# Peptides against a protein of PDB entry 1MQS, part 137

Target 1, 223 residues: chain A of PDB entry 1MQS
Amino acid sequence: ILKMLFLNKDLNNNDNITTITDDIFNQQEIIWKVLILDIKSTATISSVLRVNDLLKAGITVHSLIKQDRSPLPDVPAIYFVSPTKENIDIIVNDLKSDKYSEFYINFTSSLPRNLLEDLAQQVSITGKSDKIKQVYDQYLDFIVTEPELFSLEISNAYLTLNDPKTTEEEITGLCANIADGLFNTVLTINSIPIIRAAKGGPAEIIAEKLGTKLRDFVINTNS

## One batch from the design tools (peptide; made by RFdiffusion4, then SolubleMPNN)

Design b2_p23_3_s1 (from b2_p23_3, 10 letters changed)
Fold by OpenDDE base, seed 5:
Structure b2_p23_3_s1 (fold): chain B 223 residues (1-223), chain A 23 residues (1-23)
Amino acid sequence: as target 1 above (223 residues)
Amino acid sequence: SKAKELIDKIEENNKNFLLSLYN
């Protein structure tokens, strides 16, 4: 999250948030920027960061993506929002209206190929693609509820997975989404986990999917 | 097309970012 707030620059993640923020604040010139969130990402940010952390990160203004926002054409903007068609359209509209100087787009979870293509197509039509500096889609998609405990906030996951009327396709899709969320979390934390899951249920399916994704990533990264 | 170029740029940036996390 801090990397995102500092425009995805490399940071030393071995230190706690306060130490990192203090060091950066004292050693580097802060770039003031706007942070645009949605309901989901607001909860995520609130669970991890304090108000003072945002200020030290150079966040001068933060608002919801669906709210009316004043133009700040000379200020860079960080979007941290869900990968939805609605949010993409809003971002593109903001781009069209020159609402901000630069656009750093961060989706809370993986952006489907179709939406990526849609975003690219719309942006290309505006002729302002140069203002989009980053588009990332592998960040924290969870809410921290307790130390070393977090939730991906997938509604009714337990009920869906245990309902006998749920189709195999639905189960597979849900498990894939959960695995993606966990994968993104791992990447954000920058630590390869030891995966433990109960056998014979959805947890095992998720664990296997996650394991595969991690292995593939490690292999591809080291090659 | 411009759209394709943007997609390529995004994918490249994402790749570089991911690599930076572990290098």
Scores: peptide ipSAE 0.070, ipTM 0.675, DockQ to the pose 0.583
Fold by OpenDDE base, seed 2:
Structure b2_p23_3_s1 (fold): chain B 223 residues (1-223), chain A 23 residues (1-23)
Amino acid sequence: as target 1 above (223 residues)
Amino acid sequence: SKAKELIDKIEENNKNFLLSLYN
């Protein structure tokens, strides 16, 4: 799951989740992304990750695939959903509408050959196959605990960023909260990360706010 | 076909990813 959130980069699997996220946060540039889930994958993620883990992984917002989501054409998206015809059709529609800049597709279980062919055919018709960066499938079997489910439910507050009905003020406020969380993390680990954010979206707002906080902190500590 | 090319690309990417897990 962590590999998925970091666009399937190699991670040290010998460490616990907290250590991995902290190390990545300290050693690597954060690429801001949106995470798209379904009901099943939400339960899976909730069993493994906390809200802060998603933030440390660069997830600005996460939404359900069947929910109305705001377009973020300059922001890369990670899909972690069930391998169904319905989800494939939604992903293709999102691709057609240029909803995101890049598409990293991860299926929660094995993708049947017929569905893979269907996905490929539909994507080829759009002429936007270059935006599909990855398609992975894997079987995940995790035990969901109540506290972990609760943590993800709290993170649903960030769904507001992808809600087309959300006002600019609400987005700004949420981005500020995210930046505060990231800032606190930076202070806790005593390491300043390099931040990469897509331009023209919530990620940029978060990056700017975080950058300002970090600069102010450095100035105040050196004074 | 373009569809076949995309499938091949996806399969290759997946293969490379799996191989990276064993290194």
Scores: peptide ipSAE 0.112, ipTM 0.700, DockQ to the pose 0.188
Fold by OpenDDE base, seed 1:
Structure b2_p23_3_s1 (fold): chain B 223 residues (1-223), chain A 23 residues (1-23)
Amino acid sequence: as target 1 above (223 residues)
Amino acid sequence: SKAKELIDKIEENNKNFLLSLYN
C-alpha cells in the first residue's frame, strides 16, 4: 500500500510505516497527489494507515470515487478501487474531463481481461492515454485486524474445517482458497513469509499449497 | 492499435511490479 502511495517505487520494508514515511518526507521533495478510493478500499486503507501516514505520503486529499470531486488538473491522482465496470467508466470520465494531471490506477484485485480491454479501448478513444502512467491490479484479500493479525474474511472457515461432516473435497477447496488469499497477501505486503503450520491438519495443507504457489510464482516469473 | 499498445504497456508494468517483489 505504501508503495502504491509513492507511485510504486521501491521502499525499505524493514521499518514501520511511520519511519518509512518520515524518512521519505524528509529526504525527498514530496509529490502531492489525490487518493481516490471506494468503500471497500477505504476500509482497507483505514485498517493499515493512519491519517498522518497519508499526509506524510503526500496525499493532500482523499475522496470516494463516486463522490463529486473538484477538478485538480495540476495534481496527480492515485486510484485504489475495485476492478469493476462502473469504476472504470468513472476513471475514464475523469480522464476525459481532465480532472487530474496524471492517473495512477491500482485495482484492489485482479483485473479481468475483458475489463482491461474495455479500459484500454475507452482510454484510447479519449486520446489521453499518456496521462495513464500505470495500471496495477493488486491482490488485497485481507483486512488488518490487529498489528500483526489479519483476516481473509472467508465465511465460516472455522466451522467448515472443524465440522466432521465436511468432505475432504470441501476441505481441500477451502484450503486452496485460503492459500490463494495468503499468496495475494504476500504480494500485497511485498514480503516473503516464513511459513509455519501445525502438522497433521488443514494448516499443513494450506502451508504446502502456499509454498507451492510461491515457488511456482518465482519460477514462472524468472522464466 | 492504440488500445493494444496500452494493454501491452499495462501488462509489462504489472510484470515488472511482480518481479520487484522477489528481486
Scores: peptide ipSAE 0.122, ipTM 0.711, DockQ to the pose 0.575
Fold by OpenDDE base, seed 4:
Structure b2_p23_3_s1 (fold): chain B 223 residues (1-223), chain A 23 residues (1-23)
Amino acid sequence: as target 1 above (223 residues)
Amino acid sequence: SKAKELIDKIEENNKNFLLSLYN
């Protein structure tokens, strides 16, 4: 989601939202943009991000896709909406009307081939395909309602990871096992998580390993 | 033809996005 808000720039996924937004806000010029949502994606965004986070990400206005929205022809727009024919038609209409300067389209789930072709066809007819900067179908169908803490029930994990006598190889091995457990949990829940971990320790190692596993899985599943 | 080109571009972008999801 943060990548989406920052026009899919590579971000450090191990940092928390506040750290990422603060760093970006302080280090580079903010690109102001509008965020277009639907009911489902609104719930997702609201569960993950605060209003201040959106502001720090450069979101000046956010609206529902079905709402009457004022033209902002000099402002880029991020769409984060369900992959439906209705939403595609609205996006194309917005394109036709030059409602925004640039269009960054992100679908909340996989875009069917027929709809992709329809979108492409309609956009091509408008002659304004250059305004479409990206089209992604994200695999993020989740709502964070409340924090959950669970255990993989690995014996003495904390002690092992914090024991100065533990070798780097042992730590790496344990982290791999933890990552495997988390991966299996993710598969069971059938939801791709946003990974956050403290930097400079085992948590980061676990996060990286888990990220790799999830990435490989997503790529293979969508192939 | 233009539609196909756009589709190809989108697919390439999606591929790159997927590869960068969990870096």
Scores: peptide ipSAE 0.076, ipTM 0.671, DockQ to the pose 0.380; fails the geometry check

Design b2_p23_3_s3 (from b2_p23_3, 14 letters changed)
Fold by OpenDDE base, seed 5:
Structure b2_p23_3_s3 (fold): chain B 223 residues (1-223), chain A 23 residues (1-23)
Amino acid sequence: as target 1 above (223 residues)
Amino acid sequence: SKAEELIKKAEELNKKYLLEKLN
């Protein structure tokens, strides 16, 4: 589960920081999205998450990549699939057809260079590269940067957080590292973000940790 | 049956979400 950091440009300087932090936590707005899987990743997800967990995470639709899927052009899609030529071609076709609003691609294992090049070439031809927001594998982290979007460029974060073999301690550790990175980013930008995280997963843990850090910082700065 | 209910609920929520984005 990826936490997206949105910069609140409309934060009036006059609002009590405590109120802002409380509002940030109270406004845990769930981002609804589509989850696209293959046979292998379905087994992985099913071993880690229950249907109710997916729903709480904002997954409103989940389907197999090879199945006929209805277009949802206003809904972001998360792909969690094997790094194969077939899957890449399907993703590109989905991109061409504007099947979804945004594409967050997560490969279940390392993407070979030849397939990466193929993906890049095909995407470039479509002229819709801006719709591909993220590409993750075991070693690759590619994010299209937007003014209101920041990435820590942590490779394999999604896989680590969703691998049933990952221990709770490892998850907690990774979440802490992510929260630290986000906190540093907030300080660098000198703007308080709106934290949006899916409930019931690692994203919520990260949000809580980040929120605590921000609150502590504000208290220490105002004191 | 519980899974089916959850799927149905998810679909309804998705529909609501889409409608809110279109208004």
Scores: peptide ipSAE 0.000, ipTM 0.193, DockQ to the pose 0.021
Fold by OpenDDE base, seed 2:
Structure b2_p23_3_s3 (fold): chain B 223 residues (1-223), chain A 23 residues (1-23)
Amino acid sequence: as target 1 above (223 residues)
Amino acid sequence: SKAEELIKKAEELNKKYLLEKLN
């Protein structure tokens, strides 16, 4: 998150959030930015950062992507939003309207190829591709409530998985979503976990999916 | 290579854990 707020520059992450923000604040000229969030990312940011942290990161204003936002054509914007068609369309509209000077787009989770292609196509039509400075997947599809506890904020997940009326397809889909969220969490923590799950239920399915994702990621990254 | 090593280690630990539970 801090890396994103500092335009994805390399930060020395060995220190506490407060120390990092203080050090950066003292060493570099503050670039004032607008932070554009959605409901989910707002919760994520709020769980990890305080208002003062945002200010120290140069965030002058933060708003929801769906809100009617005033144009700030001389101010760069950081988008930290879910990878959805709706959000992409809004970003493109903001680009068309020259709402901000520069666009730093950070998706909270993996952007599907079809949506990336859609974004690219729409941006190309605007002729303003030069204003898009960055596009990242942040892999922050979780909310931190406590140091040892986090939530993916999937509504009624427990109920859905335990409702006998839920279809196998629904369960499979939900398990995939949960596994994706966990995968993103693991990448954010930058530590490969020991995966333990109850046998014979959705937890096992999720664990298997997560394991596969981790293996595939390692193979593809060649690190 | 580092990631592969970590995954391997995690898998080994998981295997050990499962064996301990079955015992």
Scores: peptide ipSAE 0.000, ipTM 0.244, DockQ to the pose 0.025; fails the geometry check
Fold by OpenDDE base, seed 3:
Structure b2_p23_3_s3 (fold): chain B 223 residues (1-223), chain A 23 residues (1-23)
Amino acid sequence: as target 1 above (223 residues)
Amino acid sequence: SKAEELIKKAEELNKKYLLEKLN
């Protein structure tokens, strides 16, 4: 939970929440942000954190997702809500209205594939996908880092990979194309990456394919 | 040689990560 409040940055493992927050205060400038919750996540947060902990985490305002919320276009927002169609629609509406500067979305449980497709479709229509900086659930890890952001120019890749109607053959084929693109990128930047991928999805397929390509390249170049 | 070492290191780290995610 604390990790989420700090935009899913790596935190030092301390048993004391106060110590963690104090350490962060001393290491970097506090980023003030809004926390949007639902009834379920409110109970979760309240059981773990005190009001003072939220303030130390840079949470200036917290509200329920269904409550009327004032626009804060210059303030980033953290959503910690249930993966429901209703919540997705509200988030997308907030995106459309430029309610916040950046959107960090954390679902309290696994996001069903159909809802992921819906989210992706709606976000794509808004043309404001760049404002979605993170999407997290139990298995999904999507992060946009502007300084390191690039595109392989593969149309509808996200939709295809997350559409429940997409066949495994189509996914595998697309993953191969993505791996090729990533491989070329690695060659261009002349740096060997550490690959991290979630299990049981296209990310794992891509990681395996990319790893194989990199190993083959190293062997063939004898370097 | 350097590239091979980097690949090995990356693979080890990746394995560790995957094991942690499975637990």
Scores: peptide ipSAE 0.000, ipTM 0.246, DockQ to the pose 0.026
Fold by OpenDDE base, seed 4:
Structure b2_p23_3_s3 (fold): chain B 223 residues (1-223), chain A 23 residues (1-23)
Amino acid sequence: as target 1 above (223 residues)
Amino acid sequence: SKAEELIKKAEELNKKYLLEKLN
């Protein structure tokens, strides 16, 4: 969540939320943003962050997506909302109306391929695709800090994982492949990572598989 | 199509995000 609030920049510190926000607040220029939520995500945010934490993260205003919100054309917006057709339509309408300067879209759960395609299609029609800076599915909670960005070079992984036509077996298989790739990466880096993943989606499956592989490796190496 | 390009971009961003979270 904090990473999202900082536009998915890598937060190196495993420290307490307060420490992280304080460190970022002190070290970096605060980018003021608006946070757009729905009922579900409001509950999530309120459970983890205090109002002061949001402020420290540069959130100047937070609002519900269905509320009539005032335009802030010079302010970037973070959307953290459920992956629904309704929310997508609202986001696109906000884009059309130039309600914000930049759009950072984070879905609370897996975005189905059909909805992603719908979003893409609608955005393409607006001609304002450049304002969309990111589209994330929060089930994919993997922390990557620049400059340590690496790619597993798995084509269409997101689409495959989010395609309603994809079978559970295919998803599981792909997650296993991703976990294998990550495992190999971890071995290459020669550092045991702290694994964090959103619950209830492919990220959790990957995290579990990776965790198992790492545990097995440690056991086998110490034996 | 522009839509396909956006989807690709989204996938790349998500990949980056996922990779960033894994690192």
Scores: peptide ipSAE 0.008, ipTM 0.341, DockQ to the pose 0.311; fails the geometry check

Design b2_p23_3_s4 (from b2_p23_3, 10 letters changed)
Fold by OpenDDE base, seed 4:
Structure b2_p23_3_s4 (fold): chain B 223 residues (1-223), chain A 23 residues (1-23)
Amino acid sequence: as target 1 above (223 residues)
Amino acid sequence: SKAKELIKKVEEDNKNFYKSLYN
């Protein structure tokens, strides 16, 4: 998230948010930006960052994508929104209207190929593709509830996993889903975690699956 | 052509992002 707010610059992940923002604030000229969110991403941002953090990151204004927003043609915009046709259309409309000077688009989850093509096609038609500086499709399957604590918000996961009536197949399926969510979370936070799980239960299964996914990913990216 | 270029850019940007995870 911080990387996104700093236009996807590489940041040292070993420091806490406050330290990072303070260092950047003190050492670099702040580029003021507008942050465009949707309901889902608002919850995520609010759980991770304080208002002061946003300010230190150069976010002067944040708004919902569906809200009426005043043009700020001299101000760059960061979009952090769900990869939907509706949001894409709104972004393109904002581009057409020269609502902002530059567009940094970050989707909260993977952007389907068809939507990517649609976005690209629409942008190309506008003739303003140069204003699109970045497009990322991040994976945000988590909500941070507390510092260093987050939830995938999978409904009744605990109950399902601990219900003796739950079938092994159901458990396996749920564990796979959880592992996928965690994997996407790892990608989102841009950090390789040390995985710890209780032995002898679903947590271990999830940990193993996640570990495998991470290892496979590392291998594939280094190739 | 411009559309294809943008697609390639997105792909490259994401690729670089993922690679940065293990740098």
Scores: peptide ipSAE 0.169, ipTM 0.765, DockQ to the pose 0.609
Fold by OpenDDE base, seed 2:
Structure b2_p23_3_s4 (fold): chain B 223 residues (1-223), chain A 23 residues (1-23)
Amino acid sequence: as target 1 above (223 residues)
Amino acid sequence: SKAKELIKKVEEDNKNFYKSLYN
């Protein structure tokens, strides 16, 4: 979400939201933007970010996509909305109307191929495809309340990973198995996670392996 | 076509996005 608000710039993921926003605010020039949400994404954003966080991210105005919005032709817009035909039509209409200077489109979940083709076709007809700067179709589409803890029930994983007699090959193999389990879990819950792992240990290895699997999966799905 | 180009862009954008998240 933070990457989205900062136009998908690289962010330091080791810090909390407040620290990240403060660091960016202090180190970089703020680009002021409009944030367009729907009911679902509003709940998601509200669960993760505070009003002050949005301001620090350069969000001057945030509105619902279905609301009447004033034109701001010199201001870039970030859309974070559900992948629906209705929302696509509204975005295209906003594009036709030159409502904003640039369009960064982020869908809360996977965009079906037919809707992607529809979006592409409509945008092409407008002749204003150059204003579409980014389109992403997979983000966190759930409300964050508290962490859900689960176990893969891999026998003696902790002991194996912390045993000094365990070989590098054994560790690598176990980490791969754990990553596979996590990958399957991600598919089951139908949500792509933001991965956090401590550096310098097995957790980092697992995170890297999982990241690779997820990236490959997404690339293959969207290609 | 312009439509095909946009589709390709979306695919590339998504690819780059996930690279940035998980690398």
Scores: peptide ipSAE 0.164, ipTM 0.756, DockQ to the pose 0.419
Fold by OpenDDE base, seed 5:
Structure b2_p23_3_s4 (fold): chain B 223 residues (1-223), chain A 23 residues (1-23)
Amino acid sequence: as target 1 above (223 residues)
Amino acid sequence: SKAKELIKKVEEDNKNFYKSLYN
């Protein structure tokens, strides 16, 4: 999250949030920017950061993507929102209206190919593609509930997985979504975990999927 | 096309992001 707030520049991830923000605040000039969130990402941010942390990160103002927002044409904007058609359309509209100087788009989870193509197509039509500085989709999609405990906030996951009427296809789909969320979380915290899961249930399926994703990622990035 | 260029940019940006995580 802090990496995102500093326009995805390299940060020392060995320190806690306060230490990182303090160091950055003292060592370099703060670039002031706007942070645009949705309901889901607001919950995520609130669980991890304090208002003072945002300020130290150079966030002068934060707002919900669906709210009316005043134009700040000389200020860069960071979007941290769900990868939905609705949000993409809003971002494109903001781009069309020159609402901000630069656009750093961060999706809370993986952006489907069809939506990426849609975003690209719409942006190309505006003629303002140069204002799109970054697009990332490998960030947190979880909410911290307790120290070292978080939730992906997937509705009725337990019920769905334990319902005898649930089809294998539905189970597979849900497990894939969970694995994707966990994978994104791992990438965001920049730490490869040791995976522990109960055997003989959906947790094992998820663990296997996650393990595969992590292994593939490590191999691809280190090869 | 500009659309294709943007897609490539996104792919490259994410690739670079992934690399940065392990540096």
Scores: peptide ipSAE 0.172, ipTM 0.772, DockQ to the pose 0.626
Fold by OpenDDE base, seed 1:
Structure b2_p23_3_s4 (fold): chain B 223 residues (1-223), chain A 23 residues (1-23)
Amino acid sequence: as target 1 above (223 residues)
Amino acid sequence: SKAKELIKKVEEDNKNFYKSLYN
């Protein structure tokens, strides 16, 4: 998330958010930006960042994508929104109207191919593709509920995993889904975790699956 | 053509993003 706010700049995540933002703020001239969110991403941002953090990251103003927003043609914009047709259309409309100087688009989850093609087609028609500086389809499958705790918000996961009527196949499938969510979370947080899980249960299955995914990812990325 | 270019850019951007996570 911080990387997004600093236009994909490499950041040292060893320090807390405030320290990171302070360091960057002190080292470089701040680039003031507008942050455009939706309901889902607002919840995420609010759970992870403080208003002061946003300010230190150069976010001078933030707004909901569906809200009426005044043009700021000389100000770069960061979009952090869900990958929906509606949001894409709004972004394209903002582009058409020259609402901002530059567009850094970050989708909260994977962008389906059809929507990517739609975005590309619409942007192409505008003739203003040069204003699209970045497009990322990040993976945000978690919400921070309290410090150092997050949830994937999978309905009845605990009950399902502990219900004796649940089949092994169902458990395996759910564990895979959880592992996928955790993997995406890791990518979003931009940190390699140390995995701890209780032995002899679903947690171990999830841990193993996640570990495998991470290892494979690292290997493939380094290749 | 421009649409294809943008698609390629997005793909490249995301690729680079993922690489930056662990490299």
Scores: peptide ipSAE 0.162, ipTM 0.760, DockQ to the pose 0.584

